# Peptides against a protein of PDB entry 8YVU: the designs that were tried, part 33

Target 1, 39 residues: chain A of PDB entry 8YVU
Amino acid sequence: PQLCYILDAILFLYGIVLTLLYCRLKIQVRKAAITSYEK
Target 2, 160 residues: chain B of PDB entry 8YVU
Amino acid sequence: TWLTVLKKEQEFLGVTQILTAMICLCFGTVVCSVLDISHIEGDIFSSFKAGYPFWGAIFFSISGMLSIISERRNATYLVRGSLGANTASSIAGGTGITILIINLKKSLAYIHIHSCQKFFETKCFMASFSTEIVVMMLFLTILGLGSAVSLTICGAGEEL

## One batch from the design tools (peptide; aimed at target 1 T19)

Design b2_p18_1_s3 (made by RFdiffusion4, then SolubleMPNN; from b2_p18_1, 15 letters changed)
Fold by OpenDDE base, seed 5:
Structure b2_p18_1_s3 (fold): chain B 39 residues (1-39), chain C 160 residues (1-160), chain D 39 residues (1-39), chain A 18 residues (1-18)
Amino acid sequence: as target 1 above (39 residues)
Amino acid sequence: as target 2 above (160 residues)
Amino acid sequence: as target 1 above (39 residues)
Amino acid sequence: SSLLELFLKLLEEILESL
């Protein structure tokens, strides 16, 4: 039971980090698309 | 810019792989130190008896380290070495998943046969603990495999 | 305790899906960058 | 990025110790 909670914490942290990276990448894609449209 | 982003992602994947390997090694060591696996009858700890936490952790650690070194030095021979190590780690991860699934099936079968309603029985407690550890190791192995495959794809893309 | 394992499974699945989406997005960004360089 | 650098430094130390 304690191991499950530790795993939950690790997976939760991993999920947060991936979500932040995904958001950053999505913003970069949007910026690249806008820059390509202005050229 | 994209190459630098890719390098940062490869480093992140390498770090994730090494972290996964270290956690697997730590769990393996803790289980081996707390439980006398040699004295436990049955195949409840078959993955541990096979030494998977140890060799799996070594393969993932080497793969992650080689990936990081390859990104830092940007040498062609290191890229090939990293690709090879990641491929080997991917194969090791796949084998590990298979072993862990077999162990999990045996542990679940043991729990079912003994109808472990009494959690305080030593055998039932050990089987439950084994199941928990095997599930954790399975998740870690899948994460390691995912990172190794991702690094392999990135390395293959650099060679093309 | 069972809820913890269910949460682990959900978080794990979420992590896999996010990783795949991140990889797809990254590939799309790479393709867009290559196409922009060829123009 | 700083946490990643710290982790990379730790890995480098482990690698050097091997």
Scores: peptide ipSAE 0.467, ipTM 0.808, DockQ to the pose 0.019
OpenDDE base, seeds 1, 2, 3, 4: peptide ipSAE 0.458, 0.447, 0.456, 0.472; ipTM 0.794, 0.781, 0.781, 0.806; seeds 3, 4 fail the geometry check

Design b2_p18_1_s4 (made by RFdiffusion4, then SolubleMPNN; from b2_p18_1, 14 letters changed)
Fold by OpenDDE base, seed 1:
Structure b2_p18_1_s4 (fold): chain B 39 residues (1-39), chain C 160 residues (1-160), chain D 39 residues (1-39), chain A 18 residues (1-18)
Amino acid sequence: as target 1 above (39 residues)
Amino acid sequence: as target 2 above (160 residues)
Amino acid sequence: as target 1 above (39 residues)
Amino acid sequence: DELLKLFLKLLEEVLSSL
């Protein structure tokens, strides 16, 4: 039971980090698209 | 630029593979130190009896190391070596997943047969513990396989 | 205990999906950057 | 890139401790 909760914590942290990275990357893509449209 | 970015990804994947291997090895060592698997009745720890934590960790570690070395040295011969190692690691990972699934089925069957209402019974506790460890190892193995396959694809792309 | 395992499975699946999406997004960003450099 | 370097450093530390 405790190992399961530890795994949950690790996976949860991993998911949060990936979500943040994904959001940052998505913002970068949007900025690049806007810059391409203004040219 | 594309190759450089792919190279950075290869290094990351290699590191992930090594980390996965190390975790698997650590779990194997801990289980072997805490439990006398030879005296455990049944095939609850069949994956451990097969030595999967050891050979799997070795394969993944070698694959990861070769990937990192290939990236750092930028030598053509290392690319082929890394591709071969990643392929071998992918096969090993697939075999490991199969073994772990079989072990998981046996553990679940054991829990079902003994109607483990009392968690404090030694047999039920061991079966549940085995299930937890096997599930964790399964996740790690899938992650390792994913990294190895990704590295294989990247390496194959560099050879083309 | 059962809820913990279910959560692990969901988080694991989420992690895989996010990783794939992140990889795809990263490839798209790279393609966009190359296209911008060729102009 | 810094995160990767940090991770590599951690890996080296783990490897050195083994």
Scores: peptide ipSAE 0.491, ipTM 0.807, DockQ to the pose 0.022
OpenDDE base, seeds 2, 3, 4, 5: peptide ipSAE 0.475, 0.479, 0.494, 0.486; ipTM 0.799, 0.797, 0.819, 0.819; seed 4 fails the geometry check

Design b2_p18_2 (made by RFdiffusion4; failed a check: a stray cysteine)
Pose (drawn by RFdiffusion4):
Structure b2_p18_2 (pose): chain A 39 residues (1-39), chain B 160 residues (1-160), chain C 29 residues (1-29), chain P 18 residues (1-18)
Amino acid sequence: as target 1 above (39 residues)
Amino acid sequence: as target 2 above (160 residues)
Amino acid sequence: CYILDAILFLYGIVLTLLYCRLKIQVRKA
Amino acid sequence: QLCYILDAILFLYGIVLT
């Protein structure tokens, strides 16, 4: 009954999860590009 | 086979360490700049007053930088420094967890007994704001500490 | 406030959809 | 005002993801 930031608290977790998943994907793709471009 | 998986998956732990260090500065500067931290009737601030946002800000940052540079450049003396920085950051996080827990204990002791019936917006909005902020910081610090301990245990993997 | 939270509430849906598309595309690669 | 400041941090964090 006292909403706004209670619903806005899980959005911070949503932001953290996405900002870590993108970093993991970028590092993984960079490693895959390095391993595939060597030969 | 745990050691190989932890070795090959290393620099993301440094990414999350530096993300924790960077996001700790913003909270710390805003909380220590918006209002004085020594004239609180409920003495709610028990973590920002102890320097915790500025105690592990350029502390997690140096561990994350060393861990990122370790795979980028395999320096002779950088490997030794990375383990020390990881274990010092593990100790700093261990202390931060307990200080943040006693901050939650005091904030709940303030809001719990006759200070404010039901939710906030009666007399102590700052008390609920500080409680939510410290809870978010505690969760983020747990996330950072788990990766710091995982990198500490992964980095040795050998005698000395 | 509430509407401001709603405007950034759907940004996550599109961001995750593009993230899944990138994943499927990289899997194909 | 503090709720807006917290929402501003989330809003800037969304820009970083873009």

Design b2_p18_2_s1 (made by RFdiffusion4, then SolubleMPNN; from b2_p18_2, 14 letters changed)
Fold by OpenDDE base, seed 5:
Structure b2_p18_2_s1 (fold): chain B 39 residues (1-39), chain C 160 residues (1-160), chain D 39 residues (1-39), chain A 18 residues (1-18)
Amino acid sequence: as target 1 above (39 residues)
Amino acid sequence: as target 2 above (160 residues)
Amino acid sequence: as target 1 above (39 residues)
Amino acid sequence: DFLLLLLALLQNLFLSLL
């Protein structure tokens, strides 16, 4: 039971970090696409 | 194009914040209706006794609504208001996380001291239930904080 | 306790999906960077 | 995509709450 709660916390933190990284990477892809369209 | 995408993201973040607030309020209401928290001795439900589900939900709801209104009207005064509300909501979220962590530690300590192998014992059941609810509320609070911070960054970017 | 295990399963699945999406997006960024360098 | 990701997080949270 204690391991379950610890795992939940780790997985939740991992999910937040991945979401932030995904958002940053998506913004980079969008910026690259816009720059390619303006050329 | 980039500003249009940011606007869509801001509105979505606002909606997410409101939804998170509503979920927190619903959980608070359900727990208060099912359990007589006032009659429970100890600090197992300290976050509920402090009224966190209620005031936290209000702060997140106001912040989310202001963010949506600010995005739709695109007025400088509304942007500042939304930024202020999101900042206040972020502070409230941080305080809520602190309260929930303290509650969680107390609940876990109670379970450890009483060696709650018998799940059917009323005290052990309440401590386990409290722990589950507090963990869920902690997750919701972190999501709300993340949305409020994101909205704050977007609002600050519009003022520059 | 049972809810904790269900939450672990959901968060784990979400983490896997996010990781796959992140990898796909990372590959797209790399392809865009290579295409920009060859021009 | 961000919307879908956040919606998926919310769905996972909601499903974890059920």
Scores: peptide ipSAE 0.547, ipTM 0.814, DockQ to the pose 0.071
OpenDDE base, seeds 1, 2, 3, 4: peptide ipSAE 0.534, 0.527, 0.523, 0.553; ipTM 0.808, 0.806, 0.801, 0.821; seeds 2, 4 fail the geometry check

Design b2_p18_2_s2 (made by RFdiffusion4, then SolubleMPNN; from b2_p18_2, 13 letters changed)
Fold by OpenDDE base, seed 5:
Order: sequence, then structure tokens, then C-alpha cells
Structure b2_p18_2_s2 (fold): chain B 39 residues (1-39), chain C 160 residues (1-160), chain D 39 residues (1-39), chain A 18 residues (1-18)
Amino acid sequence: as target 1 above (39 residues)
Amino acid sequence: as target 2 above (160 residues)
Amino acid sequence: as target 1 above (39 residues)
Amino acid sequence: DFVLLLDAFLLSLLDLLR
């Protein structure tokens, strides 16, 4: 049971980090698409 | 700018790989120190008996370190070395997953055979504990494999 | 205790999905960058 | 921030290996 909670904490942290990175990357893709459309 | 972002991502993946390796190593050492695996009946700890936490951790650590060093120095030979190490780590991760799945099946079979209704029985407790550790190791191995594969793809893209 | 294991499974699945999506997005960004460089 | 964290972690690993 304690190991499960530790794993939850690690996976939760990993999920947060990945979500932030994904959001940043998605914003970059959107910016690139907008820039290409204006040219 | 894009190269810098990619480098940051590669470093992050490398750190993730190293952390995964370190956690695997720590769990391996803790299990080996607390439990006398040699005296445990059955193959509940087959992955530990095979030394997977140790060699897997080493491969992932080396791969992660090489990836980080490659990104910092940006030398062609280091990039190739990192690619090779990540490929090796990916293979090791795949093998590790296979071993862990086999161990998990054995642990579950053990629990089923002994009809572990009493959780406080030493054998049932050990089997349950083994299952929990193996599941955790499996998750860590999958994370490590994911990072290694990602780094391999990044490295291959830099060589093209 | 069972809820912890369920949470682990959900978080793990989420992590895998995010990783795959992140990889796909990264590949798209790379392809877009290459296409912009060739023009 | 991540680079700093990476550096700190790497230094910690190096210290652990010594």
C-alpha cells in the first residue's frame, strides 16, 4: 500500500510535467502555424 | 531556437531515464537487503534473481548520462555514442518488461495457488509485496524505455 | 488501498497517451521546420 | 530552471559516485 502511494506521487508528478511540456509544444505549433499563414 | 528546445527535451529525457534507473536500483537494493530472496520459495522474485534492477539501472543510467553529455558537448562522436547507448537501453528495457511480466504472472499464480485469504500469512504477504514491487518496476521500466526510445529517435534525427 | 492501484493505472495510461501525443506533436513541429527551411 | 535542476542533479550524482 505504501508503494502504491509512492508510485502515485511519481506518476502524478510525471503527468504534470508532461502536461506542461505538451501545452508548451502545442502553443509553439500554433504560433508556427499562424506565422506560416501570415506569410 | 528549435535545436535548443530539442536539447532541453533530450536532457529532460535523459534525467528521467537516470531517475528511473536510480529508483530501480534503490528498490533492488532495498528488496535484497530486507528479503533473503534465495530463501523465498518459488520464482516470485525472478526479476531480482536475474539481476534486472541492477543491469537495467546501469544501462538506463549510462544512456541517460551519455544523452546529457552529448547534448552539452554537441560532438558528433558523442551523438553516435548516445544513440548507441539509447538503443541498447531500449533493448534492455524491452527485455526487462518481458522478465517483469513473467515475474508478475508467477506471483499472481502463487497467490492463486495458496488462496491467500489471510493477508498476514508470511507467504501471502511476501507474494503480495513482490507483486507490488514488480508492478512498480514494470512502470519504471516502461518509463525508462519510453525515454530511451525518444532519445534514440532524437539522436537518429540529428544524424540525418 | 484498491483506489490507489486504480489511480496508478489511470495515471500510467495518461502518461503513455501524453508521451505518444507529445512525440507526434514533436514530429509535426520538426516536419514543419524542415518544410519552412526548404522554402 | 530545468537546466539548473539538471546541473544540481548531475552534481549530486557525481558526488554520490565519489
Scores: peptide ipSAE 0.493, ipTM 0.822, DockQ to the pose 0.041
OpenDDE base, seeds 1, 2, 3, 4: peptide ipSAE 0.490, 0.474, 0.492, 0.491; ipTM 0.808, 0.795, 0.817, 0.818; seed 1 fails the geometry check

Design b2_p18_2_s3 (made by RFdiffusion4, then SolubleMPNN; from b2_p18_2, 14 letters changed)
Fold by OpenDDE base, seed 4:
Structure b2_p18_2_s3 (fold): chain B 39 residues (1-39), chain C 160 residues (1-160), chain D 39 residues (1-39), chain A 18 residues (1-18)
Amino acid sequence: as target 1 above (39 residues)
Amino acid sequence: as target 2 above (160 residues)
Amino acid sequence: as target 1 above (39 residues)
Amino acid sequence: DLLLLLLSLLQNLLLSLL
């Protein structure tokens, strides 16, 4: 049970980091799409 | 086409497969070092008793390595080898999932039968830990199977 | 303890979904880059 | 991007296994 809570904390932190990375990628994709539309 | 995308991601899928295999080996080793699985009554660790973390990891590692080598060398003879290894890894992954599901069912049944309200009791702690590890291994095996199947489809598309 | 396992499953599913979305987003960026190059 | 996805998958897998 204690290990489960530790795992949850790690998974939660990982999920946050992945979400941040995904958001950064999404912003990059949007910037690339805008740049392709202006050409 | 979807096949073209898979071909471009073969190296990534191979690396993912190797990584999944290494993690499975690490978990298998840790569980075997911390727990005397041989003396645990019941089939709570049936996947570990069957040696799945070891042989499954080997198959996935070989498949991943062959896929990476095949992509890097871009040689027709390596494509056949990679296809064979990925097919074998897909079969191994499917077998592993089946074993893990059976183990999970047995572990859950054990927890239910013993009415594990006191998680600090050795048996209940072990059953809970087993369930956690089996679930993790199941997810890893699904990821490994997904990569192996993707690589198999990619390799088959190159031979046709 | 049961809630912990449910949370682990949700976080894992979230990780898989994020991975799939990331792959789709990457494919879109590549398609946009190819279309901009042919142009 | 593929490496980041792989690292993400690895982290999810590690987190799932831990």
Scores: peptide ipSAE 0.561, ipTM 0.826, DockQ to the pose 0.065; fails the geometry check
OpenDDE base, seeds 1, 2, 3, 5: peptide ipSAE 0.560, 0.557, 0.542, 0.561; ipTM 0.821, 0.819, 0.810, 0.821; seeds 1, 2, 3, 5 fail the geometry check

Design b2_p18_2_s4 (made by RFdiffusion4, then SolubleMPNN; from b2_p18_2, 14 letters changed)
Fold by OpenDDE base, seed 1:
Structure b2_p18_2_s4 (fold): chain B 39 residues (1-39), chain C 160 residues (1-160), chain D 39 residues (1-39), chain A 18 residues (1-18)
Amino acid sequence: as target 1 above (39 residues)
Amino acid sequence: as target 2 above (160 residues)
Amino acid sequence: as target 1 above (39 residues)
Amino acid sequence: DLVLLLLNLLQSLLDLLL
C-alpha cells in the first residue's frame, strides 16, 4: 500500500509538470499565431 | 526561442528516462538483495529473473544520457548516437512491457488460485508484493518508453 | 488499496494523453516555425 | 526550478558514473 501511494505521488507530480509545460507551450503557440497574423 | 524550448524539453525527457532507469535499477537491486528469487517457486518474479530491471535500466540510462549530452553539445554525431540509443531503448521498453504483462498475469493467476484471503501467509504476501512491484515497474517502463519514443521523434526531426 | 490502484491508472492515462498532446503541439509549433521562416 | 534541480541531480549522477 505504501508503494502505491509513492507511485501516486510521482505520477501526480509528473502530471502537474506536464500540465505546466503544456500550458506554457500552448501560450507560446498562441503568441506565435498572433505574431504571424500581425505580419 | 522555440529551439531553446525544444532543447529544454529534450533534456527533460532525457532526465525522465534516466530517472525511470534509476528507479528500475533500485527496485531490481532491492528485490534481489531482500528476496532470494531462486528459491521462490513459481513465475511470480519472472521479470526479475529475466533481469529486466537491470538491462532495461542500463538501456534507458544510456539513452537518456546520450540524449542530454547530444542536446548540450549540439553535435551531429551525438544526435545520431542518441537516436540510435533511443530506438534501442524503445525496443527494450517494449520487450520489458511484454515481460511485465506476462509476469502480472502469472501473479494474478497465482493469487486467484490460492484464494489469498490470509495476508499472513508468506506465499500470498509474496504474490501481492510481486504484483505491486510488477505494476510499478510496468508504469515506469511505459514512462521510459514514452520518453524514449519522444526523444527518438525529436532526434529524427533534427536529422531531417 | 484498491482506490490507490485506480488512481494510478487514471494518473497514468492522464500522463500518456498529456504526453501525446504535448508531442502534437510541439510538432505543430515546429511546422508553424518552419512556415514562418519560409515567408 | 524542479527541472533545474533534476538536471543538476542528473549532472551529479553523470559526474559520479562517468
Scores: peptide ipSAE 0.500, ipTM 0.822, DockQ to the pose 0.047
OpenDDE base, seeds 2, 3, 4, 5: peptide ipSAE 0.483, 0.497, 0.496, 0.489; ipTM 0.810, 0.820, 0.819, 0.807

Design b2_p18_3 (made by RFdiffusion4)
Pose (drawn by RFdiffusion4):
Order: C-alpha cells, then structure tokens, then sequence
Structure b2_p18_3 (pose): chain A 39 residues (1-39), chain B 160 residues (1-160), chain C 29 residues (1-29), chain P 18 residues (1-18)
C-alpha cells in the first residue's frame, strides 16, 4: 500500500543482472573471437 | 576440475569488483553531500559515518584493476599483488558486512518502537530511506564479496 | 514518478529480447 | 543497463526531495 520505490527496488536488481550479463557475454565473445581468428 | 574453470573465468570477477567499487562512490558521495551525517536525531547513519563507502571504494577498485590486468598482462610481480589485494578486500568486506548488519539492527530498533506507526511519511522518511539504501548496499556488497573470495581461492592454486 | 517508473519498466523487456536474439545469433555462429 | 540503475537512483532521490 506504499508503492513506487518498493516496486522500484527490484528494478535495481534487474539492472544489476543485465549489466553483469552483458559484461559476461562481451568477454565470452571476445575470447571466442580471439580463439577463432588465430587460425 | 574446479580450479581450471575458475582460472579460465577470471576477469568477469574483476568486472563485478570494479562495478561495486564504482557504484559505491556514487552512493557515498550523494549521502555524505546532501545532508550532514552528525546531526541525526536517531543517529541512523552507522555505516557512512564510519567511512565504509569510502573505506572499500578505492580498495575494491584496486583489486578489480589488478585482476583485470592480470590476464591482460602477465607481469612478474603483479600475480603476487593480486592475491594480497584480493584477501585484503575479503577482509574489508567481512568487516563491512558486520557493520552494515549492526546498522540494520539500529535502524530497525529505531523504526520498530513507537517512532513511526505503519510505513513512513509520518515523521521519519529518512529512516526508511536509509534502511532501504543500506539493504541495497548490503546485497551488493554480498555479491561483491562472494566474487572476491572466489577469486582469492582461485588465484593461489599452488604452493605460495 | 509512477509513470516515470513505468517508462523504464519496459526498457528491460526490449533489452532482454535483444539479448536473447544476440545469444541465438552467436549460437548459430 | 546503466540507464536502469541511474533511473532507479533518480527516483529514490526524487522521493527523498519530495
């Protein structure tokens, strides 16, 4: 009954999860590009 | 096979360390700049007053930088420094967890007894704001400490 | 406030959809 | 993703100054 930031609290978790998943994907793709471009 | 997986998966831990260090500065500066932290009737601030946002800000940052540079550049003396910075950051996080827990204990002791019936917006909005902020910091610090301890145990993997 | 939260509430949907599309594309690669 | 994080902080601050 006192909403806004209670619903806005889980959005910070959503932001953290996405901003870590993108970093993991970028590092993984960079490693895959390095391993595939050597030969 | 845990050692190989932890070794090959290393610099993302440094990414999340440096994300914790970067996001800790913003909260610490905003909280310590918007209003004085020594004239609170409930003395709610028991973590920002102890320097915790500025205690592990350029502390986690150096451990994340060393961990990131470790795989980028395999320096002779950088490997030794990375383990020390990781274990010092584990200790700092261990202390931060307990100080943040006693900050939650005091904030709940303030809001619990006759200070404010039901939710906020009566007389102590700042108490609920500080409680939510510290809870978010505690969760983020637990996320950062788990990765710091994982990197500390992964980095040795050998005698000395 | 509430509407401001709603405007950024669907940005996550599109962001996760493009993230899944990138994942499937990289899997194909 | 950073926009989401800073959007949440901005909402918190807006509530704090209201």
Amino acid sequence: as target 1 above (39 residues)
Amino acid sequence: as target 2 above (160 residues)
Amino acid sequence: CYILDAILFLYGIVLTLLYCRLKIQVRKA
Amino acid sequence: PFLIIFGVISIYLYHFFT

Design b2_p18_3_s1 (made by RFdiffusion4, then SolubleMPNN; from b2_p18_3, 15 letters changed)
Fold by OpenDDE base, seed 3:
Structure b2_p18_3_s1 (fold): chain B 39 residues (1-39), chain C 160 residues (1-160), chain D 39 residues (1-39), chain A 18 residues (1-18)
Amino acid sequence: as target 1 above (39 residues)
Amino acid sequence: as target 2 above (160 residues)
Amino acid sequence: as target 1 above (39 residues)
Amino acid sequence: PLILLLGTLLLFLLLLLS
């Protein structure tokens, strides 16, 4: 049971990190789209 | 149209297929390295004994690579090759899903028979581990099959 | 213990979906960058 | 144990994609 909770913590952390990276990437895509529209 | 959407996502689907294949290979190699499947009682690792993680991953990798190459080069012969490879990968994926489902049923049955209340017992641990791996492999195989089918539809649409 | 397994499954699925979405966005960013470079 | 393996794999993938 303890190992399962440790795994949950790791997966949770991974999910948070991925979410942050996804948000950053999404912002980059939006910025790129805006820049292309201004050209 | 659905075909245009699939064509636009073809590269992504190919990458997904390759990624799925790589994950399957990694799981296969890790399991084979850590566990002596031949000495494990029962058919808990039947999918691994059949070598599915290896050949399935190879098929998916080849299919994905061919799909990416076909998209980039836009050559008719590559399109046909990719279509063939994706079709083969789809068949392989379907077979893999079947094997994994059978393995999952056996693993669950094993857990039920042994009334695995104590997770730390070796047999119960192995059965649980197998079940978890098989479930993951099943999901990956479904994803791979979905990508292969999508790529096949894209390729067929290009030939029409 | 059963809740731990369910949580693991959800977190795993979430991780896979996020990874796929991240890859998709990364490809989009790369395509946008290539298109901007050709202009 | 399997979820831990998946988590480690996902982390590895994240590291590769970062």
Scores: peptide ipSAE 0.547, ipTM 0.820, DockQ to the pose 0.113; fails the geometry check
OpenDDE base, seeds 1, 2, 4, 5: peptide ipSAE 0.513, 0.520, 0.545, 0.522; ipTM 0.794, 0.799, 0.819, 0.800; seeds 1, 2, 4, 5 fail the geometry check

Design b2_p18_3_s2 (made by RFdiffusion4, then SolubleMPNN; from b2_p18_3, 14 letters changed)
Fold by OpenDDE base, seed 3:
Structure b2_p18_3_s2 (fold): chain B 39 residues (1-39), chain C 160 residues (1-160), chain D 39 residues (1-39), chain A 18 residues (1-18)
Amino acid sequence: as target 1 above (39 residues)
Amino acid sequence: as target 2 above (160 residues)
Amino acid sequence: as target 1 above (39 residues)
Amino acid sequence: PLILLLGVFDLLLLLLNS
């Protein structure tokens, strides 16, 4: 019951953190790709 | 420009609109199949009684399909058709949001009036379930409206 | 109540998919970094 | 576009869980 809502909150927070990390990592990949094309 | 970004994501917006329409239709059919809304007292499911999940899903589906077809074929006549369909879908979405907000207010008022401390009562459970479904439908409708409006702006920009 | 359990399942699946995508992206970044160091 | 959809979904889940 209440554990379900707590689990939702934890999973949601985990999803947000992973999304932010994924975005940062994607930006890094794009920067690395641009740097590779400039070389 | 914003128009260039919208044009690039036009297919994605169309797919999102179709997906939203399908989800709305699925929720509508599931609720109608599981719950006999005609035997439920009050206006807890007023949005379902009005048939919004069905006609809204039809409008969004048609709009999304026309948008995708218009983008793929890149024909002038399809652009006009897509613009008309997206405009109609935007109007339908706005009407749906209004109906859902009214239903949400009624559901919340029902919960407040009956002081639903125990969710085991059938009426309180149904009101809570209705509120949850209406909120989900409201979010889906907002997403559908956003996609339809975005597609409308994109189509209008192509005609100018 | 029951919707919470459905939401938990969706969020759990989303978290798994994001974790897999993050791992793949991290491997790509590492490969790109190695390739950049070899150049 | 997929990341945007996931972000919107996350926001919707946050709103539903709040």
Scores: peptide ipSAE 0.510, ipTM 0.798, DockQ to the pose 0.073
OpenDDE base, seeds 1, 2, 4, 5: peptide ipSAE 0.526, 0.528, 0.517, 0.525; ipTM 0.808, 0.813, 0.807, 0.811; seeds 1, 2, 4, 5 fail the geometry check

Design b2_p18_3_s3 (made by RFdiffusion4, then SolubleMPNN; from b2_p18_3, 14 letters changed; failed a check: too like the target's own chain)
Amino acid sequence: PLILLLGSLSLLLELLLS

Design b2_p18_3_s4 (made by RFdiffusion4, then SolubleMPNN; from b2_p18_3, 15 letters changed)
Fold by OpenDDE base, seed 4:
Structure b2_p18_3_s4 (fold): chain B 39 residues (1-39), chain C 160 residues (1-160), chain D 39 residues (1-39), chain A 18 residues (1-18)
Amino acid sequence: as target 1 above (39 residues)
Amino acid sequence: as target 2 above (160 residues)
Amino acid sequence: as target 1 above (39 residues)
Amino acid sequence: PLILLLGTLQLRLLLLSS
């Protein structure tokens, strides 16, 4: 049971970090698309 | 711009705040129903004794609702109201995080002192349960604070 | 404890899905960067 | 990604409420 909760915490943290990274990457894609459109 | 992105996500952030508030309220209710916090050593459930799940949930709910309403109506007066509510919610969230961190430290210290090897012992079970709930509430509070701060930045950007 | 393991499974699944989406987005960013370089 | 995070949060909440 203790290991389960630790795993939950790790997975939750991973989910948050990955969400942030995904957002950053999505913004980069949008910026790249805008730059490509202006050229 | 970051402000534009945040503005587009205002409704989502508001919903997230409401959800976080509901979760906090549910946790508070569950803990209060299952445990007699008043008779437990005050340090383990300090966040609950302070009533954080309740007032924190209220603040986040109000902030979320106002943010959603502000986004939908796009009126200047609503933006100001939302900004105020989000600022208040951000302060409340920060305070809540502080309380939860203190509670977590106390709970962990309690577990360490009592060397809880037997999970089924009442004291060890309570300490473990408290730690789990506090950790979950801490994560939820961080999420709520993040949403409230984001909404505050959006509102401030609209006022400028 | 059983609920904890269920939560772990769900979070794990979410993490996998999010990882796949991140990889797809990363590929898109790379493609956009290449296209921008060729222009 | 935010919607997914919200969905996971809701699901987690639902599981905890169950």
Scores: peptide ipSAE 0.476, ipTM 0.785, DockQ to the pose 0.202
OpenDDE base, seeds 1, 2, 3, 5: peptide ipSAE 0.466, 0.464, 0.465, 0.471; ipTM 0.767, 0.773, 0.765, 0.780; seed 1 fails the geometry check

Design b2_p18_4 (made by RFdiffusion4)
Pose (drawn by RFdiffusion4):
Structure b2_p18_4 (pose): chain A 39 residues (1-39), chain B 160 residues (1-160), chain C 29 residues (1-29), chain P 18 residues (1-18)
Amino acid sequence: as target 1 above (39 residues)
Amino acid sequence: as target 2 above (160 residues)
Amino acid sequence: CYILDAILFLYGIVLTLLYCRLKIQVRKA
Amino acid sequence: SFLDTLGNLAVSFLNLFN
């Protein structure tokens, strides 16, 4: 009954999860590009 | 096989360490700049008053930088420094967890007894704001400490 | 406030859809 | 044994971001 930031608290977790998943995907793709471009 | 997986998956831990260090500064500067932290009737601030946002800000940052640079550049003396910085960050996080837990204990002791019936917007909006902020910081610090301890136990993997 | 929260509430939907599309594309690669 | 348990726990932790 006192909403706004209670619903806005889980959105910070949503932001953290996405900002970490993109970093993991970028590092993984960079490693895959390095391993595939060597030969 | 745990050691190989932890070794090959290393610099993301430095990414999440440096994300924790960077996001700790913003909270610490905003909370310590908007209002004085020594004239609170409920003495709510028990973590920002102890320097915790500025105690592990350029502390986690150096551990994340060393861990990122470790795979980028395999320096002779950088491997030794990375383990020390990881274990010092593990100790700093262990302290930060307990100080943040006693901050939650005091904030709940303030809001719990006759200070404000039901939710906020009666007399102590700052008390609920500080409680939510410290809970978010505690969760983020747990996340960061878990990666710091995982990197600390991955980095040695050998005698000395 | 509430509507401001709603404007940034669907940004996550599109961001996760593009993230899944990138994942499927990289899997194909 | 204790260290292997901690290692397996750290691998399981990183699989959350998989």

